# Designs tried in a protein design run: peptides against a protein of PDB entry 2AKA. Part 221

Target 1, 299 residues: chain A of PDB entry 2AKA
Amino acid sequence: MEDLIPLVNRLQDAFSAIGQNADLDLPQIAVVGGQSAGKSSVLENFVGRDFLPRGSGIVTRRPLVLQLVNSTTEYAEFLHCKGKKFTDFEEVRLEIEAETDRVTGTNKGISPVPINLRVYSPHVLNLTLVDLPGMTKVPVGDQPPDIEFQIRDMLMQFVTKENCLILAVSPANSDLANSDALKIAKEVDPQGQRTIGVITKLDLMDEGTDARDVLENKLLPLRRGYIGVVNRSQKDIDGKKDITAALAAERKFFLSHPSYRHLADRMGTPYLQKVLNQQLTNHIRDTLPGLRNKLQSQL

## One batch from the design tools (peptide; made by RFdiffusion4, then SolubleMPNN)

Design b2_p29_6_s2 (from b2_p29_6, 21 letters changed)
Fold by OpenDDE base, seed 3:
Structure b2_p29_6_s2 (fold): chain B 299 residues (1-299), chain A 29 residues (1-29)
Amino acid sequence: as target 1 above (299 residues)
Amino acid sequence: ASAARAQQERLDAVLEEVDELVARLEALE
């Protein structure tokens, strides 16, 4: 059963190579959230490496199809750079930036054309995610004044697909009712059937406040529930704090917090990774029969 | 148990077919 995700990865690669990716409703998980919601940190915590572009404003400017593959070796490869193996994840970051700029230019524009990145690691579960640009209302730099709508239109190309699961990333230190991720998810998935909630920044909540009701799925119920995570702080990232140490600190946070201790076994990045692997695997199983028929018509 | 086995057999058949389709797509590039 663990081979289903690699199978879909082969399909994604094959269709990307022929330029047909936009028309396929492949089973996938799209990652959505506002700027600074913690999306990139969640993805890096899965890999255990720093490899995504960082900065202020819109950092992700093209969809990033991130294919995680459990392997005995650790390296990355891009679909656009066949035969090149990256073992330095800083070089992976630089390649994402270079490939983004090649298409969008230096004006911080966006493009709907995906970057396909595969990461082999002994530390990951098989998992494919599509990282999407962060939602924003404020143009930065030389971005066009309608950049908000351009981002929204790009996101809608993914999240409106029936076979797309939505990983909605929301910070706990902001009003959840104003979460950009949950708003867009509610728009395209009003019954909450395709949405998985991730609550970040639980460690940054004001004293005397907690997200217990959210995490217990009582405030804004999703069929697939919510998972809380604690990412590295910006200070920890800048200080190059080890991700393994950060994962241990995350575990300690949930175990020691009076509001979250009873949920601790169903929280944190490792649990999120397991849930996403399971959810994606099951989703692939359910959708493959229909996908086969569609694929046959396109051959 | 029988239902679970039948479900697995159906899944295996679909996977084989999808593998064939993938192989055909790769051959066309």
Scores: peptide ipSAE 0.024, ipTM 0.508, DockQ to the pose 0.060
Fold by OpenDDE base, seed 4:
Structure b2_p29_6_s2 (fold): chain B 299 residues (1-299), chain A 29 residues (1-29)
Amino acid sequence: as target 1 above (299 residues)
Amino acid sequence: ASAARAQQERLDAVLEEVDELVARLEALE
């Protein structure tokens, strides 16, 4: 069967160009999580490059439509600057920051207007994700006092759509019952049909504690389950630890941990990427007939 | 106007591809 993800990418690009992006219920995965939940690290681990803005507070301030495309070559392209191929992922980061600031200004405000980024790489599976601003309750810097509500409203534009899958990113070193990601997912997907749980920071849990029950889908059951990952620490990022080395360390972590060893083959970033590719592909297959009908009615 | 027309043509082409894929999927069910 043909890969359906590139087809949806073409649709997404076409609709973005005509300003209809917000109104179309395209099959997609929205990435949600609180600040510092590890969303950016998960996405960067898929690509194997540092390319997302970093900093304190809300770093993602516009939706980032990240289209990963398996290719023999490695480069990135933005929809807003067609024809420019980025081979330096630092330049990709700078372009995201510049394009964000162009629309939002310097006050660290948010905009619902997506940035569309396509990354070609031999290290990725075909996968489209919409990275959304991190949920926060506390404005930082020059952010407006109602920033929490602005973010929530923006997220709701995506996650309320029936064809939107939700990648809920939650840190293990915090109370999962209080996870912003799982809360918003439960609000819009009360039966847990559209939500995939990602548990980060498993390596930062208190001694003698583990997230086994969560990862085994026994504590807060999701139909699509949970996948644990170990991201680079901030120290590792600052020290420019290689992502490949970090992925090897992640594998070692799961294999060596008494509570997770039996789950190790269903954990980690590579497995997450595979699962997301498969789930998105299947989701597109299931939703494409309905999407056709909707598209025809709008033309 | 020319850019808008070109965009519409691209959209139409994508829609045709969607129709084809949907038809193929339905045939497999």
Scores: peptide ipSAE 0.030, ipTM 0.618, DockQ to the pose 0.736
Fold by OpenDDE base, seed 1:
Structure b2_p29_6_s2 (fold): chain B 299 residues (1-299), chain A 29 residues (1-29)
Amino acid sequence: as target 1 above (299 residues)
Amino acid sequence: ASAARAQQERLDAVLEEVDELVARLEALE
């Protein structure tokens, strides 16, 4: 079963190369969330490297197909520059920015054309995620005035697909009922069958409050449940706090917190990565026969 | 045209691999 994710990666690469990405309902996990919800931090925590663009406003402006591959070596490769191995993850970040700007221009617009990034690492499980632009309501700078709707339309191209799982990233220090991630997920998955909830910023909740009911799947139930994580703060990121140290702090947070201690073994970034690997593998297994039949009928 | 053909060949190879994998999965069920 470990071969299923790499197989889908090869399909993604092949279809990307032929320009058919928009028309394929590949089994995948789309990552959705409001701006500053912590999406990029979750993905970087999986890799254990800082490699995603940072900044205020819309940082992700193209879908990023992030293919994590367990390997004895650590390096990254882009589909748009095959054969070039990146071992410096700062160069990976710069390449994402450059490739984004190449397509979107200088106006900080968005493009639905994916960037395909494969990361080989001994620290990852096989996992493919599609990082989508953060939902925003307020354009900043020279962004198009309709940027909110452009982002929404882009997200809908992914999350409306039947074979798309939705990783809905919501901050705990905001009203969860108003979560942009959960709203869009509920719109396209009203029965909560395809949605996995991620709750970030649990360490930033007001004193005397907790997200226990959410994490226990009692408040806004999803079939696939919720996983809490603690990401590095922006200060920690700016200070280049080690991700390994942050993961240890995350574990300590859950173990020491009275409201979360009993859930600690089902919380945190490592557990999330494991769950996503398993969910994606099972989802691929369930969907591949149907996908094969569809593909064969189109050939 | 040559690039398109090479791409189609790669896609066909991937589809064959999918077929093999699906067959293996079905055999395990």
Scores: peptide ipSAE 0.024, ipTM 0.616, DockQ to the pose 0.694
Fold by OpenDDE base, seed 2:
Structure b2_p29_6_s2 (fold): chain B 299 residues (1-299), chain A 29 residues (1-29)
Amino acid sequence: as target 1 above (299 residues)
Amino acid sequence: ASAARAQQERLDAVLEEVDELVARLEALE
């Protein structure tokens, strides 16, 4: 069953190479959330490396197809530069930035053309995610005033597809009822069948408040439930705090918190990665017969 | 057990067909 994710990766690569990415309803997980919701930190925590662009405003400006592959070696490869193996993840970050700027120009615009990045690592489970631009209402630099709608239109190209699962990333230190991620998920998945909730910034909630009811799936119920995570602070990221140490701190947080202790074995980044691998594998199995028929009609 | 085996055989057949389709797409590059 683990071989199903690599199969979909081959399909993604093949269709990307022929320029037909927009017409495919591939079984995949799209990552959605507001700016600063913690999406990039969740993805970096899966890899155990700092490799995504950082900064203020819109950081992700193209879809990033992140293909995680369990391997004995650790390196990255881009589809747009085949044969080059990246072992320095700072160079991976620089390549994402350069390739983004090459297509979007100097105005910090967005492009729907994906970047395809494969990461081989002993620290990952087989998992494919599509990181999407963060939802925003505030244009930065020379961005057009309608950038909010451009981002939404780009997200809709992914999340409206029947075979797309939605990883909705919401910060706990904001009103979850007003979460951009949960709003867009509810719009395209009103019955909550395709949505997985991730709650970040649980460590930044006001004293005397907690997200227990959300994490127990009692407040805004999703069929696939919610998983809480604790990411590194911006100070920790800037200080190059080790991700392994951050994962240990996350585990300690859940075990020591009175409201979350009973959920601790079903929380945190390692558990999230496991759940996503299992859910994606099962979803591929269920959708492959239909996918085959579509592929045959396109050839 | 019989139902599980039949399901696996069906999945294997689909995977083989999908692999052939992938190979065809790659050959067009």
Scores: peptide ipSAE 0.025, ipTM 0.505, DockQ to the pose 0.060

Design b2_p29_6_s3 (from b2_p29_6, 13 letters changed)
Fold by OpenDDE base, seed 1:
Structure b2_p29_6_s3 (fold): chain B 299 residues (1-299), chain A 29 residues (1-29)
Amino acid sequence: as target 1 above (299 residues)
Amino acid sequence: SSELEKQKEEIEKVLKEVDELVEKLKEEE
């Protein structure tokens, strides 16, 4: 079943090329979360490279279909510029920014048209994620005053689909009951069947507090559970801290923390990658018969 | 499973059709 994810990747690429991406309910994982929830850091940790736009406000302004492919070589390719292999991930970041600006214009608006990025690496598992714009309540700069609602509408186009799994990214240092990610997930998945919880910023919680009950799936239970991760701090990112070192620090964090030690083998970015790979593979398998029939009827 | 493999093959056929469609659309532009 190792080839199921690449197969769906080809479907995603094909439908994106013909402009019918929105109409097909492909098995996929949509990543949702508030601004600064740590979505970008999670994705970069999967790749082991800095390649996503950084800045204030809404950084992701188009859906980013991130297709991770295990390979002996390391490079990236965009669907919009086929044949160009990127080996410098700074150039990948710049291309994302340029392609975003090309479509959204200068007003920092959003567009529902995805950017398709494929990353080949020996350090990744086969995994496809759709990174969505971060939810925000406050327009910044020249953003439209209704940007919050535009983002919500865009997110809903993805997360309402039956075959869409939801990776809900919530920071632990904020009230989880008020998590934008969990709220939107609950709206479209009230029984918690399609939602995977990711808890970030566990290292930034107030002293004497922990997210143990959440991570043990006891507070806000999801069928697919929660996985805690520790991302690089903004200081670490600015200081160009090595992602490999950050992953080691994450492992150390869970192993040494009294509240999380017993969960350590089911926490962290590497475990999250494994779980997502498995869940996506299984999800594709389960949806494949229906997908086949739909595709055959539409073509 | 054998059934899954059969389904994959069917999807591959559909993918070929999609590829052909994409090429056709490019030619019409």
Scores: peptide ipSAE 0.132, ipTM 0.677, DockQ to the pose 0.062
Fold by OpenDDE base, seed 5:
Structure b2_p29_6_s3 (fold): chain B 299 residues (1-299), chain A 29 residues (1-29)
Amino acid sequence: as target 1 above (299 residues)
Amino acid sequence: SSELEKQKEEIEKVLKEVDELVEKLKEEE
């Protein structure tokens, strides 16, 4: 069943190569979140490597099609430089930055043209995610004043598609009712059929507060529910705390927290990976038969 | 172009493999 995801990856790559991405409704998961919501940390935790661009403001400026493939070896490949295998994930980060700059220039602008990155690893489940630029209201540097709307328009190109699942990433230490991720998801998925909620920064909530009602799907119900995660702190990242240790700390957090201990087996990054793999696989199985004729007509 | 034709062939191949795999999964259910 897991072999369906790699097949969809090959379709994504082929259509990207011929410039037909905009009209495709392939089964996929789009990742949405505000700036500093913890989106990049979630994705890096899946891979177990630091490989995404870092910085202030908008870090992701092009859609990143992240294709995780379970393999006996660990390496990465880009569609734009076929045949080059990256084993150093710092070089992967640098290539993402360089490829972004080649298209957007030096003004920190955005482009809707995806970067396709495939990561082979023994530590991942088969999973494809489309990482989208973080929603922002404040332009940084020499970004255009309408950058917020440019980002929104880019996101809408993905999340409005019927076969697109939405991974909505929201920080728990902010007002979840006003989450940018949940707002955009509600706009395009008003019945909550395509949205999976991820709640980050549970360890940074004010004393005496918790997100139990959200995680139990009682406050803002989604058909596919919510999964809480705990990412590395900025201090931990700067201190080069390894992701394996962070995952152990995450497990300990949920098990030891009075409000979350009963949910601990349905929380955390490893569980999120399993859920996303299962949901994407089932989604592909259900949608591809209906897409066959449409895809063939687009050749 | 030769590249375009190559990509079309790849898409057709993948679609065939998808059909086969989907049918196999239905039989196993």
Scores: peptide ipSAE 0.236, ipTM 0.802, DockQ to the pose 0.563
Fold by OpenDDE base, seed 4:
Structure b2_p29_6_s3 (fold): chain B 299 residues (1-299), chain A 29 residues (1-29)
Amino acid sequence: as target 1 above (299 residues)
Amino acid sequence: SSELEKQKEEIEKVLKEVDELVEKLKEEE
């Protein structure tokens, strides 16, 4: 079963290269969430490196197919620049920004054309995620006034696919009932069969409040449940707090919190990564027979 | 293009591997 994710990665790369990605219902995990929901931080925590664009407003403006591959070496490769190995993850960030700007221009527009990034690392499990633009209601810069709907339409191209799992990222310090991520997931997955919830910013909740009911799957039940995480604060990021230290702090947070201590072994970024690896592997296994027939018909 | 043909060949190779895996999965069920 360990080779299922790499196999699908090869399919993704091949179809991306021929421009047919949009029509394929490949088993994948689409990451959805509002702006500043903590999506980028979750993904960076998996890699243990800062490599995603940061900033205000819409940071992710193209789908990012992030293929994590467990390896003895640490480097990144882009499908659009084959043969170049990136060992400096700051250069990875710059390449994402440059490639995004090349297609979208300077107006901070969006494009549905994916960027394919593969990261080899000894610190990752095999996992493929599609990071999607953060849902927003407010255009920034020269963005079109309908940018919210453009983003929504882009997301729908992924999340409506039957073989797409949805990683819905929601901040705990906001009204979870009105979470953009959970809302869009509910629209396309009304029975909660394809959605896994990630609750970020648990450390930023008001005193006397907690997300226990959500994390225990009692408030807005999902078949695949919820996993809480604690990302680095903006202060920590600005202070160059490393991800390893942040992961230790996250573990301490769950273990020491009265409302979450009993859940601590099923919380945190490392557990999330493990769950996603297992969920994706199992999902590929379940969908592979049907996928084979569809792929053959498209050749 | 030559690149397009290479990608089609890669897809075909992957499909063969998929077939093998599907058969293995059926045997394990």
Scores: peptide ipSAE 0.234, ipTM 0.800, DockQ to the pose 0.724
Fold by OpenDDE base, seed 2:
Structure b2_p29_6_s3 (fold): chain B 299 residues (1-299), chain A 29 residues (1-29)
Amino acid sequence: as target 1 above (299 residues)
Amino acid sequence: SSELEKQKEEIEKVLKEVDELVEKLKEEE
């Protein structure tokens, strides 16, 4: 069963290379959330490296198919530059930025054409995620005034697919009932069958408040539940704070917090990785019997 | 193109592996 995720990765790469990826309903996890919700930080915490673009406004402007592969070695590969192994993750970040700008131009527009990035690491579980542009209402640079709707339309191309699981990333220091991630998830998955909730910024909540009811799945119930995480602050990222140290701090946060202590073993980035690996594996298994026929129809 | 043909061959190879896995899953049910 451990080979199911790599098998789907090979399909994704092959169909992407021939330009037919957009029409496939392959088992996958789409990551959705508002700008600054913490999506990029969650993904970097999985890898244990700084490799995603950072900045103000819309940073992710193309879908990023992030294929994590457990390996004894650590390196990255892009589908658009086959044979080049990246061992410096700063170069990975620069390549994402360059490849994004090459396709979208200087206007900071968006493109539905994915970037396919595979990361081999001893620190990851096999996991494929599709990082999608952050939902926003504010155009930046020369972006069109309807950029919000363009992003929404792009997200809908992924999250409406029956075989797409949704990782909905919401910050705890904002009203969760008004979360962009949870709103879009509820629109396409009204019964909460395909949605996994991630709650970030638990450490930034107002004094005397907590997200216990959400994390216990009592406030806005999802069948697949919620997992809380604590990411590095922007200051910590800019200061190149070690991700391993941040993961230790996250563990300490949950263990020491009166409202979360009893949930600590079902919280944090390592637990999230495990859950996502299991969920994706099981989802592939459930969809595999029909996959052959679907793939054949797309050829 | 030769590249397109190569990718089609890869897809066919993966589809065979999918078929094998599907059959294994059916046997386990």
Scores: peptide ipSAE 0.231, ipTM 0.798, DockQ to the pose 0.764

Design b2_p29_6_s4 (from b2_p29_6, 17 letters changed)
Fold by OpenDDE base, seed 3:
Structure b2_p29_6_s4 (fold): chain B 299 residues (1-299), chain A 29 residues (1-29)
Amino acid sequence: as target 1 above (299 residues)
Amino acid sequence: SAAEKELQERIDAVLEEVDELVERLEKLE
């Protein structure tokens, strides 16, 4: 069953090449979250490398179709750079930035045209995610005043699709009731059938507070539940703390925390990756019987 | 164009794989 995700990856690549990605209801996981919600850090933790653009404001300005493929070798490939293998993940970051700027220009605008990035690694499970621009209310630089709505419209192109699962990334150190990720998920998935909650920044919560009720799926129930993660701090990133050490620290955090110890086996980045792999695989299986007819009608 | 033809061939190949996979899944379930 592990071959289902790579099969859909080939479909995604083929349709991306003809500019039909936005119109296709392929089984996929869209990643949504507010700015600084920790979305990029979650994705980098899956790969175990720093490879996503960093900065202030809107960092992701195009959808990034991130195809993780378990392999004996470690390298990345872009659909727009056929035949080039990237082994330096800093070059991967630079290529994402360059390709984004090529299409959007220097005004930090957005484009709905995806970047397709495939990462082969022995440290990943097969998993495809669509990283979407972070939701924002404040334009930065030369961004248009309606950038909030442009981002929203872009997100809606993905998350309204019936075969789209939603990875809603919310920080624990903010009011969950005001989570942009959960709001948009609730709008398009009112019954919580397609949404997986990720709670970041659990280590940054105020003393005497915890997200136990959220993680136990008691506060804002989702059918697919919530998974807590602990990303590297900015200090850890600046100090060049490796992701492997950060994952060990994350495990220690959950095991040692009185409110989360009983949930520790169902928390953390490695568990999240396993859950997403399994859920995507099952979702592909359930949608495949209808996929052929749907795809043929769209050609 | 040659590029369009190549793309169509790739799409067709993937669709064939989908068909084969669906058939295999139906037999296993």
Scores: peptide ipSAE 0.043, ipTM 0.643, DockQ to the pose 0.727
Fold by OpenDDE base, seed 1:
Structure b2_p29_6_s4 (fold): chain B 299 residues (1-299), chain A 29 residues (1-29)
Amino acid sequence: as target 1 above (299 residues)
Amino acid sequence: SAAEKELQERIDAVLEEVDELVERLEKLE
């Protein structure tokens, strides 16, 4: 079972290389959320490196197929740069920015063409995620006035697929009922069968409030439940706070918080990574026979 | 399991075919 994720990675790479991405319902996890919901921070916490573009506005402008592979060595590879090993994760960030700009141009538009990034690390579990552009209502700079709809249409291309799991990232310091992530997930998965809820910014909630009912799956029930995480603050990121230290602080947060202490073993980024690895592996196992038959009928 | 191994072998065969197709396309470009 441990080799199922790498197998699907090879399929993803093969189909990406031939440009037939649109019609394949590969078992995958699409990451959805509003702008600044904390999607990129969750992904960086999995890797333990700063490697994603940062800034104001729409940071992710192309789907990023992030393939995490457990390895004894640490390096990254892009499908569009075959044979080049990146060991400096700042160079990884720069390559994502450059490759994004190459396709989208100077107007900060979006493109549905994925960037395929594989990260080998001893600190990751095998996990593939598709990071999607953050949902926004307000165009910034020279973005097209219909950018909100363009992003929505792009997300729908992924999340409407039956074999797509949805990692819905919502901030706790905002009204969950207004979560863009949960709204889009509910639109395409009304029974909550494919959706995993991630609640970020639990440390930024108003004093005397908590997300206990959400995390206990009592407020907006999802079959796959909710996992709370505490990401680095923007100040921590700017100050280059060590991700390992941030993960320790996250653990301490859950253990010391009166409302979350009883859930602490089922919270935090490391637990989220384990759950996603397991759920993706199981999902691949369940879907792969049907996918194989479909692929064999199409070759 | 034996069934999983057989599935893997079949998928590997499909992957090989896909790889060959990709190589052919790359040579035509």
Scores: peptide ipSAE 0.024, ipTM 0.567, DockQ to the pose 0.037; fails the geometry check
Fold by OpenDDE base, seed 5:
Structure b2_p29_6_s4 (fold): chain B 299 residues (1-299), chain A 29 residues (1-29)
Amino acid sequence: as target 1 above (299 residues)
Amino acid sequence: SAAEKELQERIDAVLEEVDELVERLEKLE
């Protein structure tokens, strides 16, 4: 039933065009995590391209509706510039930055108005993700002093929706008990029914420590479980290390690590893509009858 | 406006697809 995700994408685009994005409880996956948690790297690894803004502080300042569509061709399209096909993913990055700045200005403010980006690729599964601004406690530069609360309020507009799944991205090299992603997920999903845990930076953990108990769903249980990933290092990103090579290194990491070897087939970015595709498809199937009735009553 | 009419037509078309899909799913259950 791979056609369910594209169907919901068409609904999402139609409602975005009429400015009713906030009022619709569409089946979707919201991506949440602290700044530098590795969210952007996870999303780029799905596409196999570097296309997200980079920088210090808050990088994502508007929700990014990322619609991945399996296709024989590779290109990107924005809803705000219909008919333009982007084949250079550096231009995609620049367009995200330009469109963000157009609405928020140069003061690094945030806006709840989504950017809708569709990526066609032979290397992706059908998957729609809403990338949300990274949670932060400390304003940087010209950011307003209440930026933490502004971000939180924006996130809450998405993650409180019943049909929203939550992809909670947490770095393993930080105290997981203090994970901003898991905290917000627990607040809006106390039973862990809608939350999928992603653990990044497993390769950066201190010697003699591991995240085995978390990945085995024993420490902070989620109904949908946890998936560990290994992203490119900042050095690798700056050196333009190939994402395909990084994915191979990720696989090798899990297979060779004494604490993770037994989990290796249920870890890594490719497995995460498959799980998210399946979970989103099933979630759409389960929610679509109710969604139809709601939509008919509102139109 | 013509633009509003076109948008409404697109929405209606998607809703029809949703209805068809829901019907197919119900038949499989």
Scores: peptide ipSAE 0.031, ipTM 0.622, DockQ to the pose 0.772
Fold by OpenDDE base, seed 2:
Structure b2_p29_6_s4 (fold): chain B 299 residues (1-299), chain A 29 residues (1-29)
Amino acid sequence: as target 1 above (299 residues)
Amino acid sequence: SAAEKELQERIDAVLEEVDELVERLEKLE
């Protein structure tokens, strides 16, 4: 059971190398959400490092297969540059940007071809996520006017797969009924069987408002429920606020908030990471018997 | 090619591991 995620990682790497990733329904978690919903910050909080591209507009332009591996050492490796160990996570960020630009060009276009990144760290649980481009309605740079639909079509290639779990990231300071993440999840998972809700920006809600009803799974019920998180503000990120300090502040936020205190043990980034590890492990276990036949047919 | 052969061998090795895991799971059910 303990080696199920690493086993699937080896499958992902092998199939990525032969260009067959798109046709394989591997057990995975796809991360979806609107631009600025906080997806990148959630992933960085898992690693405890700043390593993802930042900026306005479309930042993620290729799927990022992020393989987290618990290890005694901390370093990153890319599938496209085997044998190179990255210990500086700023270099990891730069490599993602460079590799993205190499394939998509300078026009800020998108590509469905994944970047495969493995991060070894003592601070992570074994977990594989596919970070997908943020949904947007506004083209940036030389992007075509239909970029919204191109992104949507790309997301659909992942989230329509039966073995794909969906991590739907929605900001609490926006109308959750209009969440791009929850909308796309509802389209492909109408019964809410594959979707895990993440609610970000709980600390940015208007005074006197809260997301308690959502977090209690009463407003838009998902079988797998919702987990609230508090990410660093953009100011905190720009100021290089320590992620460990941010995680402590997140814990304090939930414990001190009248509406969330009773949920505090089932909220926050560490709990989310644990839940995702367990959910993915169980999902792999449940899909493995069928995976053999599917894999053999694809070879 | 040699590279293709190596890749196929890696895939085959992973599939073998999958088979072993599936067999173990089936025995536990």
Scores: peptide ipSAE 0.034, ipTM 0.629, DockQ to the pose 0.682

